# Designs tried in a protein design run: peptides against a protein of PDB entry 7PB4. Part 20

Target 1, 105 residues: chain A of PDB entry 7PB4
Amino acid sequence: KMLNIKEYKEKLLSTLGEFLEDHFPLPDRSVKKKKKNIQESSVNLITLHEMLEILINRLFDVPHDPYVKISDSFWPPYVELLLRNGIALRHPEDPTRIRLEAFHQ
Target 2, 218 residues: chain B of PDB entry 7PB4
Amino acid sequence: DALQMAVGYFEKGPIKASQNKDKTLEKHLKTVENVAWKNGLASEEIDILLNIALSGKFGNAVNTRILKCMIPATVISEDSVVKAVSWLCVGKCSGSTKVLFYRWLVAMFDFIDRKEQINLLYGFFFASLQDDALCPYVCHLLYLLTKKENVKPFRVRKLLDLQAKMGMQPHLQALLSLYKFFAPALISVSLPVRKKIYFKNSENLWKTALLAVKQRNR

## One batch from the design tools (peptide; aimed at target 1 N85, target 2 F124)

Design b1_p23_2_s3 (made by RFdiffusion4, then SolubleMPNN; from b1_p23_2, 11 letters changed)
Fold by OpenDDE base, seed 1:
Structure b1_p23_2_s3 (fold): chain B 105 residues (1-105), chain C 218 residues (1-218), chain A 23 residues (1-23)
Amino acid sequence: as target 1 above (105 residues)
Amino acid sequence: as target 2 above (218 residues)
Amino acid sequence: VSEEAEQRLRLLVEELVILEAEL
């Protein structure tokens, strides 16, 4: 039973990965080239898949404080997407922290 | 074999150079339709064609016709169904194709060889209850899949919320009645004792074909 | 991004969370 759940989880993760690549790709870095002067903060944006993985892991690894601090690697439109769709919740006192919705509770 | 050539055409896709692509497509589609309705398809043929119908490789009209002729000769592989659900997640198929798939899945449920992996998809199917077009068929599917272990407090809450939003739909009442049977402590609401569960699938698109399959396998 | 794609994302994540809770 557990093995089948793990295998299915892996398949679902693969499906999610493909879905995210097709529908929610990161913006191509090429658009920022024209305005010269602002310090291109070389912050590598993470994929939405990686963001979700961090949020899921935090929810289960630290259930008493399931909140993740929004870093500069978090693309703001992805954060907004997750919040808007009720996938993530903002911390009531700290808007820089978000948690995954506890769909299993 | 004409069927093997037809399946091979859908699997490999159209060869670029043929001017008569549409005529060739129609010829192969008619071949598959004729064999499927007359004799049923082998599990391997269903595996290939079901995957194609949901992959978005062809247009919605073609996908719909392929899916309508996914009639087994004997059995459908559970793995084919799992792959099909994976394609639903990717979302390369139309909403109408999704509805047709759930109708197909309910209609063909008894012909699926195993249910262990399909039962692991329970949460995915349950989440699809929020789609008003899918809800009647998903309720029927969940009615077939639900075990005591699937009846959780959060799912009960979601079903009751859905009932509050949509009203006392017969398909939703059937599922809630099953949930109450497995976990009476989770459902305090008095449900009408319906002796007959009525799902909309009284008009199964495949009813005649399924009767023929059952007669051949007896 | 289509509203449909956003709804599907929610459903996929919900399923992943439920599956993780069963492991």
Scores: peptide ipSAE 0.649, ipTM 0.419, DockQ to the pose 0.416
OpenDDE base, seeds 2, 3, 4, 5: peptide ipSAE 0.648, 0.630, 0.626, 0.651; ipTM 0.420, 0.698, 0.706, 0.417; seed 5 fails the geometry check

Design b1_p23_2_s4 (made by RFdiffusion4, then SolubleMPNN; from b1_p23_2, 14 letters changed)
Fold by OpenDDE base, seed 2:
Parts: structure tokens; C-alpha cells; sequence
Structure b1_p23_2_s4 (fold): chain B 105 residues (1-105), chain C 218 residues (1-218), chain A 23 residues (1-23)
């Protein structure tokens, strides 16, 4: 039973990865370099897949505090996507923290 | 019923006089999407909507969304699939819609009530192997459809030529292995015995929906 | 992004969470 669940999980993760790449890609950084000199710290945005992985891991690693701090690597439209679709919840007291919905409880 | 109104809208087309054509279209599309993912669609609804998605009646974005929600409640009629393939021949659908259709066809293959007429389309599907974008999904479909009578010397030659052109692709190798199983005398080349057949997970888009359908039909 | 894609995303994540809880 456990082996089948692990294999299914791996297959689902692979499926999710491909799905996210196809339908939820990061915007191409081709937005015109307007030359404003501000050292916009080239914050490397993470993929939605990586974001979900962090959220899932936190949900199970720290069940009593399943919240992840929103970093600059989190693309804001992804955060809003997760929140609006009931995939994630914002911390009631700290808007900079989000958790994955506990679909298993 | 909201679904009947939505299906009727797509079937009859937009009434010219509605100032809010886009809002109405979106409302009906959302209705179809919601029902399809929650409960699946009846075979009759799939028959209508699948033909619409491939007919070129609507734009590519709408056709793509319709095709993505072609999730059966129970079964898909073989006749619906045959009609859909006929629209592929007319060529009014985009390349992306064709890819999505083949992915859908593979994903929904077990839900199609009969395969007799689909098997007659084997030659048409085989001809689509020449399209590099379709090739992985067509190989998977052919893997599901191939019978001993379909394994002909000219098709073996075409597969080997494709392999020479594109290299040893997992999907092509899987199909060639099946061909060798049915007709070992036609394939003299030693194919590596891959225990695992690797097709692109065409089911990926519908995996959860398919699980839900299977659970409801148990 | 289509509503279908959003729904698919939710369902996939839900299933992953359920599977992880079983593991």
C-alpha cells in the first residue's frame, strides 16, 4: 500500500510540475529594461511548483505553525492565485504569512 | 437547467443582439466547466460540445477551454470521437487544439463505449505521426489501438524512418516494442527491453477528474 | 488562466496533501 502511494505521489508531482509549466509559467522577464538605476535586487522568482512544495512541506513539517513567510521570491500573482482559489490561507494576524489549506483535516 | 442553457448557447451560437456577448460566453463557459469538473458531462453534452470545440465555430481560447472540460459522467460515445476526428481532417482547429484533442483522447480512452470505428481510423492517426508536436501523443494512442492486423511492413518502415530522424524517443520505442511483439519478423533490430513504457502523461490535465469519475462509477 | 486550469490546480494540490497525509 505505501509503495503504491509513494509511486502515485511521485507521478502526481511530475504531473503537477508539467501542468504548472504549461499553464502557470513565470512571466518572461522580457519586460523592457526601463533604465531606472534603482538596484532592483534581481530577486529570483521561484516557480509555482517550488512555492507549492515549500507550502506542502511546511504544512507537514510544522503542523502547529504551518505558515510560510512570503519572501520576495514569491511572485505576487501566484500568492493571489492560491489565496483566491482556496489553496492557501493568509495568517489572520500577519499578512506576510500564508499556509496551505489542510485538505486532509 | 443552467447547463442546458449553456450547451444550447454553444450549439445555437451567440444571439447577435446581445450587447454583452463576452460576458454571456464567459458565464456559459464557466457553467460547463463547473459541471464537468464536479459531476462530469453526459454523453450527449460531450457529443455537442466536442464537435463545437473542433468545428472552429469559436476562437481558439474558447475551444481549448471547452475541450479541457470534456469530462464524462459515465461514457463517451464512439460516434462523438469519430465526428471529432472528422473535424481534424477539415483543418479549422489550431495545432494546439489538435495536441489537446489527442491528449484528451488518450486520457479518456477507457471511457469510450466502443472502439470498432476508432480502430478503422488507425491509418489516419498513423499519418499524424509525421507531426512533431502530435507524435508523442499519437504514439500513445496507437499503442492503445494497435492490433496484429495493423502491423504492416510499410508502417514498420515509417516508424524506423521516424526513429532515424528524431532518435530513439520513449514513445516511439514503446510503439515499436508493441509492433515487435505482434510481428517479430518485421523488426530485425534489437529493441532495448524497457520494462517500463514511458508515455508523456497525457492524463495529467484530467487525472483528478478521471479519478473522480472512476470513483463515481464504482 | 482558465477557470478549468485553476480548478485543476486546486484538485491536484488537494490530492497531494491527502497523499502526503497517508504517507
Amino acid sequence: as target 1 above (105 residues)
Amino acid sequence: as target 2 above (218 residues)
Amino acid sequence: VSEADKQTLRLMVEELVILEAEL
Scores: peptide ipSAE 0.659, ipTM 0.440, DockQ to the pose 0.276
OpenDDE base, seeds 1, 3, 4, 5: peptide ipSAE 0.655, 0.653, 0.652, 0.655; ipTM 0.460, 0.580, 0.608, 0.597

## One batch from the design tools (peptide; aimed at target 1 L20)

Design b1_p24_1 (made by RFdiffusion4)
Pose (drawn by RFdiffusion4):
Structure b1_p24_1 (pose): chain A 91 residues (1-28, 43-105), chain B 212 residues (1-189, 196-218), chain P 24 residues (1-24)
Amino acid sequence: KMLNIKEYKEKLLSTLGEFLEDHFPLPDVNLITLHEMLEILINRLFDVPHDPYVKISDSFWPPYVELLLRNGIALRHPEDPTRIRLEAFHQ
Amino acid sequence: DALQMAVGYFEKGPIKASQNKDKTLEKHLKTVENVAWKNGLASEEIDILLNIALSGKFGNAVNTRILKCMIPATVISEDSVVKAVSWLCVGKCSGSTKVLFYRWLVAMFDFIDRKEQINLLYGFFFASLQDDALCPYVCHLLYLLTKKENVKPFRVRKLLDLQAKMGMQPHLQALLSLYKFFAPALISVKIYFKNSENLWKTALLAVKQRNR
Amino acid sequence: AEEAEKLLYQKVQELVVVEAEMRE
């Protein structure tokens, strides 16, 4: 059961990464890829379940943040505009 | 054959400026609906015309008439429905066309050969609940399509939030009752739906429904 | 573009759910 989930996870992650690079590229400060941004969000969601917010730095491309906001993937902090969290789809 | 000429004409897409082209388009569309309302269309023709109508090609009237004449002689391929959901996801489709398609998918539900690959698109179907124009028809579709495996906690939470936003709407209440039946531990709380008139009810489709 | 956005949503939703299962 564990190995099956692992194989599925890895396949999903690889295909997601390819999809992101194919459909959401950077334009050319130092910006990070959308993949790294999603990785930071997913890591913070499970590492700190009581505060899953991550600060928005200059490396976050505003179009990516807005994209994640429009599609219900990322959520804004009720008071602090510089923080965003990942939607807890697992619950 | 008389129908294949119209299918090929619609596959060629829209043509030049109209000198006599309006009459030609009308003749081809009349031929298709005559065949559809007399004895029905085959699976291949349906697979072609449904996806042509749900694409950006041709105007709204042509797509509306094509959708209103999508009556199967036997069955409907599920792959055609999958491509139709992909065309809905493209977004170059009219709202009224989307409403008509969901109405058609509800009306033609028992004439789809397989429904497992369609159930795999439960997420795309559920995401359309945000749109308040598609909400009743999407709820009617999900009432038919929902299995036990589809009742995930996230969906229950989002449906409860939507109920709180819109109020206890009939279609939302019916879908929530189905979710309660399938997963009472995740939440506490098929039949009549408004605007559920079968627009595609020909006599032969009626005999086939009774034979079903 | 809308299709890519919807596909992104679906893929990210599944990844978050599988990540929770792996941590279990």
Fold by OpenDDE base, seed 5:
Structure b1_p24_1 (fold): chain B 105 residues (1-105), chain C 218 residues (1-218), chain A 24 residues (1-24)
Amino acid sequence: as target 1 above (105 residues)
Amino acid sequence: as target 2 above (218 residues)
Amino acid sequence: AEEAEKLLYQKVQELVVVEAEMRE
């Protein structure tokens, strides 16, 4: 039973990864905005897949405080996407924190 | 069904010939209240009754009671909310009814099936920030609705001007903090990092009802 | 776009349920 669930989870993750790459890719960093000297702090944006993984892990690892702090690596459109669709919830007292919806409850 | 008869009474209005109009109205109102608090109302019933409450068809006391029992069984239709907001623009409802509506809208926000059309009304809600009675509840609603695309320079200026007029209100600070999160370059002012966003927990008139709705929909 | 967002919701929901079953 456990092995079958693990294999099923891996299949779901793989299928989700492909789906996210097709429908919700990160914007190409290649927009060569012209060389004005602003130190492009190259904030490494994470994928939506990585963001979801962080949120899922936090939901189960810390169920009493399932909120994740939004970092500069979180692409704002992804945050809005998750919130808009009810996949994530904003912390009522801290707009910089979000949680995954507890779909299993 | 007693509920269908009650809803039909409010929709069609009082039949002219009823000698006991007030007793009949009270009977139907109690029927709606009892069902709404016990089981919630269907989306169609909320659609009808919400429009009636905001249309000015009945007196303010009746409209207030109807609006207080707009508790969903499952979901509220976005279309019902859009129609309701349209009635707010007509100005036939009292100021107290407007306040109650915004409180209701915040309380029931998660039970609204879609938000796409409501998000298009962002500018209308934002304009209502100038009403001192509405401002706390509108800030809370905008806190729920605000996207990066809504955070424009003119709205930032209006919020800062409002803050200068009203002072550092917790609900306004919450909204400004969200605006700063989406567009830090537009808000040069150091907002005090308040760890806690306090929207007036106006004791949610629906707290018990909302818990019951969530339990029924699990 | 709307269809993709709905599918995203469904996929995440399914993944959360499976994760719950794995931890139980």
Scores: peptide ipSAE 0.612, ipTM 0.494, DockQ to the pose 0.304
OpenDDE base, seeds 1, 2, 3, 4: peptide ipSAE 0.603, 0.563, 0.610, 0.610; ipTM 0.639, 0.773, 0.516, 0.468; seed 1 fails the geometry check

Design b1_p24_1_s1 (made by RFdiffusion4, then SolubleMPNN; from b1_p24_1, 12 letters changed)
Fold by OpenDDE base, seed 4:
Structure b1_p24_1_s1 (fold): chain B 105 residues (1-105), chain C 218 residues (1-218), chain A 24 residues (1-24)
Amino acid sequence: as target 1 above (105 residues)
Amino acid sequence: as target 2 above (218 residues)
Amino acid sequence: MELAEQTLRLMVEELVILEAELRK
């Protein structure tokens, strides 16, 4: 049973990955407006898949503090997407922290 | 090969410079239709064309025609179906295309090589029950997909609520009966024992084509 | 709510449930 669940999870993750690539891709880096001088710290945006992985892992690895700090690698529209859909919740006291919804409770 | 050229056209899109875009489109569409109905399409061709039909790359009329000719020569890849479902989520396809897709999915269900990933989409399909236009076909699909593990209390509640709203629809009754079979404790309501499960439009648009496919693969 | 977003939610929900089962 456990092996089946693991395999199922892996398949679901794969499906999710493909789904996210197709429907929620990162914006093409090309919209770097040539604005001149600001050292645009080349913050590497993470994929929504990676973001979800971080959130899921945090939820289970640190159940007493399941919140993840929103980094500059978090594309704001993804954060908004997760919050809007009730997939993630913002920390009540710290707006820079979000957690995954505990769908298993 | 004319089919390869046609598929390539749909994949790459219309070359901007052709003044006769519509004629070219029609030519390629007819090529695909002819091959599909005569011989069926290879899994790879279905993969490409199914995605195109649901991507919103072309107009609804074209998408509908493409989808109608998604007839397999042998098998349909589960991956193609998963990708197709992903396109349904993007909302670039019309409601009619969605209906047609579910009809297609039910019709072609036996030709899909694997069901494991499709079963993972159970929740997605179940959510589509709320669409009145999709509901009959989704019920049929769910009837084919439902395992004991899928029969959860919240889904039972949703089905009962839907029944309360829509009435005792035959397709919904069929699904509920299956749910009761797997989890009798979750469904206290007496369901009429139907000897025959009837889903609407059991006569799929592809009946003749599918018979031909089955005959060729014997 | 866009179907894609709903699907995302459902997939994540299922992943969380599965993860919870794997960690028991």
Scores: peptide ipSAE 0.677, ipTM 0.443, DockQ to the pose 0.532
OpenDDE base, seeds 1, 2, 3, 5: peptide ipSAE 0.674, 0.673, 0.675, 0.671; ipTM 0.443, 0.444, 0.462, 0.445; seeds 2, 3 fail the geometry check

Design b1_p24_1_s2 (made by RFdiffusion4, then SolubleMPNN; from b1_p24_1, 12 letters changed)
Fold by OpenDDE base, seed 3:
Structure b1_p24_1_s2 (fold): chain B 105 residues (1-105), chain C 218 residues (1-218), chain A 24 residues (1-24)
Amino acid sequence: as target 1 above (105 residues)
Amino acid sequence: as target 2 above (218 residues)
Amino acid sequence: MELAEQTLRLLVEELVILEAKLRE
């Protein structure tokens, strides 16, 4: 039973990855490549997939404080996307922190 | 036509082999400027050029000049604005370019065909209130965008904190007044009833151009 | 856009539920 769940999770993650690439890609795909020369603090934006992974992990790893601090790597449109769809919630006292909705509860 | 050639130049970038890159650039830039100020640009041309101006493909001086001539013939596509905001998130543009973009966005707001996607970027714009250089223009933009559903307790707190830090700025007061209108229970402070909301409209770089656009579309 | 956003929510919900089951 556990093996089947793991396999299904992997399949779902793959499906989600493809879905996110198709519907919610980062505006500049090229930001990853030109890391070499320009020392300018190129805020490396993370993908929506990576953002969701962070949020899911935090939800389960630290259930008493499931909030993640919004970093500069979080693309603001993604944050708003998650919030407006009820996928994520802002901390009531600290708007710089967001959590994933506890859909399992 | 000359405009299509100019737009194509900016889109494709300078061909490596041209010794006169700067002269060619200036020629095409002047072509775009002339058409934009005389007739306005088509939505497709604005889409291309706005993206170029914010992508960092060219230097800040060129980007600034392109942004200044983003004058519509009729309408601006919302998609163009969303793409532009996405470039702001990447942070490749200068602070001055960001200011100019917000000024442009406020000036051109009525010419944007739809507002649905722009409204979804409300939180991004709101986060930019913390930048002192952007704050006046962002307040004006938010004043245009704010709906009842955007007025949340945490945003009220942020605005009040900004007011405590920056003082009673007219642009901030205007936004707070709108927030109070939508959610009076969230704002206990008495706001001075300013009869006239004064956003610094006086220095709109596009005032003359916008008047011309409005006259052509009547 | 609305359909894509709804689909996103459903996918995330399923992932969260699966993750919960894996940690039980």
Scores: peptide ipSAE 0.660, ipTM 0.586, DockQ to the pose 0.294
OpenDDE base, seeds 1, 2, 4, 5: peptide ipSAE 0.637, 0.566, 0.643, 0.585; ipTM 0.600, 0.805, 0.620, 0.784; seed 1 fails the geometry check

Design b1_p24_1_s3 (made by RFdiffusion4, then SolubleMPNN; from b1_p24_1, 12 letters changed)
Fold by OpenDDE base, seed 5:
Structure b1_p24_1_s3 (fold): chain B 105 residues (1-105), chain C 218 residues (1-218), chain A 24 residues (1-24)
Amino acid sequence: as target 1 above (105 residues)
Amino acid sequence: as target 2 above (218 residues)
Amino acid sequence: MEAAEQQLRLMVEELVILEAELRK
């Protein structure tokens, strides 16, 4: 049973990855490639997939404090996307922190 | 078409072999400027050029000039604006370019075909309020975008804090007034009832151009 | 856009549920 769940999760992650690339891509994929050389303070934005991974992991790894600090790597539109859709929640006292909704509870 | 050649030049970049790169650049830039101010640009042209202006492909001077001539013939695509905002997030453009962009965005707001995606960027714009140079224009933009669902306690606190820091600026007051309208329970502070809301729009660089656009599209 | 956003929510919800099951 656990094996089946794991396989399904992997499939879902793959599907999600494709979905995110299609519907919610970062504006310039080319920015990732060209930035290899120029040390300019180009804030490396993470993908929505990576953001979700961070949030999910935090939710389960630190259930008593499931909040993640919004870093410069978090593209604000993604943050707002997650908040608007009830996928994530802001900390009530610290708007710089967000958590994933605990859908399993 | 001279305009197509100019746009193509900016899109493809300077051909390595051109000995007089600067002269060629200036020629094409002037072509774009002339057409933009005379007739406006098609949505597709704006899409291309706006992204170029904010991508950092060219120098700040060139980017500024391109951005200043982003005048629509009819409409601006929302997608173009979203892409542009995305470039702002990457931070490759100068502070002055960001200011100019927000000024442009406010000025051209009514010419944007749709607002649904732009509204999704509310939080991004709100975060930009912290920048003193951007604050007046961002307030104006937010005033145009704000819906009841955007008025949250943490944003109210941020605005009040900003007011405490910067003083009672007219643009902040305007936005706070709107917030109070949507959520009176969140704003206990007495706000002066201003009959007229004034934003720094008196110095709109595009005032004459916008009038011309409106006249052509009547 | 609304449809895509809704789909995103559903996918994330399912993923969270699956993750919870795997961690039990």
Scores: peptide ipSAE 0.659, ipTM 0.523, DockQ to the pose 0.307
OpenDDE base, seeds 1, 2, 3, 4: peptide ipSAE 0.646, 0.648, 0.658, 0.649; ipTM 0.614, 0.613, 0.518, 0.622

Design b1_p24_1_s4 (made by RFdiffusion4, then SolubleMPNN; from b1_p24_1, 12 letters changed)
Fold by OpenDDE base, seed 1:
Formats: C-alpha cells, sequence, structure tokens
Structure b1_p24_1_s4 (fold): chain B 105 residues (1-105), chain C 218 residues (1-218), chain A 24 residues (1-24)
C-alpha cells in the first residue's frame, strides 16, 4: 500500500509539474545578460512547483509553525494565486508569512 | 509596410552589420510613434512592443519612448498586460519605466479587453504601494480593481500605516474610502466624505490620444 | 484561467493528503 501511494504521489508531482509549466510559467529569463548593467540583485524567482514543495514540506516538517517567510524569490503573482484559491493562508499577524492549507485535517 | 518593418526591427533586434544602428533605430521608433499617435496600434503590435519596452532589450530612453506610444487602435490584450507585469517582476526595467508603466496602465485601463487575469495580480500591485514613486498610480489602479474579496484586514492595516507615514494623501483616501464601502467593519476611522475622487488625472500623457481613440471607435 | 486555478487547488489538496498518508 505504501509503495502504491509513493508511486501515485510521484506521478501526481510529475503531472503537476507539467501543468504548472503550461498554465503558470515564469516569464522567460532568456533575455541574454548583456554584460554591462549588472544591476546585482538578479532575484532568482523560483517556480510555482518549487514554492509548493517548500510550503508542503514546511506544513509537515514544522506543524507547530507551518509558515514560510515570503522571500524575494517568491513571485508575487504566485503568492496571490495560492492565497486567492485558498491553497495558502497568510499569517494573521505577519502578512510576510504564508502557510499551506492543511487539507489533511 | 513601414510599421511592420519597424516592429520587426524591435522584435528581432538590430542586425550586427549595420554601421548606422542609431539612425535605423530612430527611424523605426519614429515610424511607430507616428502610427501610434495618428491611428493607434493593433493589439498584436502592442503585445510585441510592450514586452520589448519592459524586457530590458533596449536602453531606458528607447523603452520610455516605446511605452509612451503604446496607444491602442481599439483594445489592449489582457495577456499583454500580464506579460508586462511579469517583466516588472524580473526587475530589468528602470524605476522610471515602472512609474510610466503604471501611469500607462491606469490611462489605458478601459481599453483592456478583460480584467480577470489582472485581478489575480492584485497582491502584486498592492505590494508596490510601498514604493513612494508608484504609490499614487498604484492606488488609482487598485481603486479600479478592488473587489470586496480583496479587502482584507492586513491590507487595511497596511493602508492605514501608509497614511500614517505619508499623511492623508488624496489617492490613499480614495482607496480607503472604497475599502470602507466594501467592508465598513474593518475601517473604524472616520474618513472625510470626499464627494470627488481626485486622482491627478491632469497628468495623463495620453489624454489627447485617448480622446482621439474614443472618437474613432464611436 | 478559472478552471486552471481549480485544477491547481485539487492537485495540491491531493498531494497534501498523500503526503499525510506517507508520513503516518
Amino acid sequence: as target 1 above (105 residues)
Amino acid sequence: as target 2 above (218 residues)
Amino acid sequence: MEQAEQTLRLMVEELVILEAKLRE
């Protein structure tokens, strides 16, 4: 039973990855770094898949404080997407922190 | 035609071999400007050029000029706006370009074909309120976008904090008034009943162009 | 877009449930 669940989870993760790439892609970074104006803070935005992974892991790894701080790597549209759909919740006292909804409870 | 050649130039970029790159660039830019102000641009042309203006492909001066001539013939695609906002997140454009973009977005708001996707970006726009240069224009944009579902306690607190920091700005008051309308229980502070919402409309760079567009589409 | 958002929610919900089962 556990093996089946693991396999199903992997399949679902793969499907989710494809789905996210199709429907919620990050803007193409492919604009060639012309060398000169290295404005330093190339904030490396993470994918929605990576964001979800972080949120899921935090939910289970630290159940007493399941909140993740919104970093500069979190694309604001993704954050809003998760919040709007009830997938994530903001911390009531700290709007810079979000948690995944505990769908298993 | 000359416009297609100009758009193609900006899309494909300058061919390395041209000795007079600056003259060619200026020629194509003037072509786009002339058509945009005279007739407006097609949605497809705006899609291409808007992305170019915000991608950092060209210098700030060129990007500014392109953005200033993003005048629609009929409509602007919501997808173009979403893509543009995505470029803002990547941070390749200057602060002045960001300001101009928000001004443009407010000015052209009624010409955007749909608002559903733009509404999903509410939180992103709201986060931009912290930028003093953007704040007036973002408030105006949020005033246009705000639904009851967007009015949350944490956003109310942020707006009140901004008001405490910046003073009673007309644009903040307008937005707070709207918030109070949707959620009276969240705003206990007595807001002056301003009968007229004064967003500085006087600085609309596109006022004349927009009037012309409206006249042509009647 | 609304359909995609709903699908996303459902997929995430299922993932959370599966993860819970795996940690039990």
Scores: peptide ipSAE 0.663, ipTM 0.554, DockQ to the pose 0.310
OpenDDE base, seeds 2, 3, 4, 5: peptide ipSAE 0.661, 0.660, 0.627, 0.633; ipTM 0.546, 0.550, 0.657, 0.645; seed 3 fails the geometry check

Design b1_p24_2 (made by RFdiffusion4)
Pose (drawn by RFdiffusion4):
Structure b1_p24_2 (pose): chain A 91 residues (1-28, 43-105), chain B 212 residues (1-189, 196-218), chain P 24 residues (1-24)
Amino acid sequence: KMLNIKEYKEKLLSTLGEFLEDHFPLPDVNLITLHEMLEILINRLFDVPHDPYVKISDSFWPPYVELLLRNGIALRHPEDPTRIRLEAFHQ
Amino acid sequence: DALQMAVGYFEKGPIKASQNKDKTLEKHLKTVENVAWKNGLASEEIDILLNIALSGKFGNAVNTRILKCMIPATVISEDSVVKAVSWLCVGKCSGSTKVLFYRWLVAMFDFIDRKEQINLLYGFFFASLQDDALCPYVCHLLYLLTKKENVKPFRVRKLLDLQAKMGMQPHLQALLSLYKFFAPALISVKIYFKNSENLWKTALLAVKQRNR
Amino acid sequence: SYEEAVLYQKVQELVITDAEFREL
């Protein structure tokens, strides 16, 4: 059961990365890829379940933040505009 | 054949400025609906015309008439429905066309050969609950399509939030009751739906439904 | 849009699968 889930996870991740690079590229400060941004968000969601917010730095391309906000993937802190969290789809 | 000429004409897409083209389009569309309302269309023709209508090609009236004449002689391929859901996701489709398509998918539910690959699009179907114009029809569709495996906690939470936003609407209550039946531990709380008149009820479709 | 809807689905599945894989 564990190996099946692993195979599925890896396949999903690889295909997601390819899809992101194909459909959400950077334009050309130092910006990070949307993949790294999603990785930071997913890591913070499970590492710190009581505070899954990550600060928005200059490396976050505002179009990516707004994209994640429009599509219900990322959520804004009720008071702090510089922080965003990932929607907890697992619960 | 008389119908294949119209299918090919619609596959060619919209043409030049109209000198006599309006009459030609009307003749082809009349031929298609006559065939559809007399004995029905085959699966291949439906697969072609449904996806042509749900695309950005042709105006709203042509797409509306095509959707209103999408009556199967036998069955409907599920791959056509999958491509139709991909065309909805494209976004170059009219709102009224979307509403008409969801009404058609509810009306033609028992005439789709297989529904597993359609159920795999449960997420795309569920995401359309945000749109308050599609909400009743999407709820009617999900009432028919929902299996036990589809009742995930996230969807229960989002449906409860939507019920709190919109109020205890009939279609929302019916879908929530189905979710309660399938997963009572995730939450506490088929049949009549408004605007559920069968627009595509021909006589032959009626005899096929009764034979079903 | 299409790309946005696909993105949402893939990210939703990844978050759920990651939670199941961590549990295991």
Fold by OpenDDE base, seed 5:
Structure b1_p24_2 (fold): chain B 105 residues (1-105), chain C 218 residues (1-218), chain A 24 residues (1-24)
Amino acid sequence: as target 1 above (105 residues)
Amino acid sequence: as target 2 above (218 residues)
Amino acid sequence: SYEEAVLYQKVQELVITDAEFREL
């Protein structure tokens, strides 16, 4: 039973990763290189996959405060995507904090 | 069904021949109120009754009572909300009804089936920030609706001008903080790091009903 | 969009499965 659930979880993670790479890739940094004067925002953006991983881990590791603080590495369109689709919820008192929806509860 | 008869009464209007129009109205209104608070209303019933409450067909007291019992059993249709906003443009409803509608819209926001058409109404809601009575509730609604695409230089200027006029209101600070999150380059002003966003608790009118709706839909 | 609906379903399924995995 445990092995089967673990294997199934790994399959879901892999399938989600592939889906996100195909349909929700990071914006190409290449378009910003041609306009000389915009300071290279030195902030490495994380993938939507990495963002979801952080949110899922926080939901289970700290269920009493499942909110993640949005860093500069969070691409704003991804945050907006998650909030718009009800995958994530904004903290009612802090717009810089979001949580994953508790689908298991 | 008693509810179907009550909804049909509001939709068709009072039949001329009833001598006791007020007693009949009160009976049907109580039927709607009782069902809405116990079980919630179907999306179709909300569509009909919400339209009636904002159309000006009945008096302000009746419209207020109908609007207070717009509690969904499951979902609210986005089309019902769009039609309701259309009635706000016609201006046949009282200022108190407009305030109550925005409070209702914020409280019921998660129960609306879709948001695509409501998001297109962003400019209309933003224009309503100039109404001092609506401003706290409109800020809360915009806090729920705001996307990066909505954060424009002219809207930033309007919010800063409004803050200069009204002072550092908590609901306005909440919206400005969200604008700064989406477009930090447009807001050069250091916003005080308010650790807590305080919207007026508009949901308090429906708190018990909303808890019951969430429990039924789990 | 269709892709956003699929994303919601995939994340939901993953969260439910992860909860089941952690209870074991």
Scores: peptide ipSAE 0.549, ipTM 0.430, DockQ to the pose 0.328
OpenDDE base, seeds 1, 2, 3, 4: peptide ipSAE 0.033, 0.091, 0.051, 0.548; ipTM 0.382, 0.334, 0.345, 0.571; seeds 1, 3 fail the geometry check

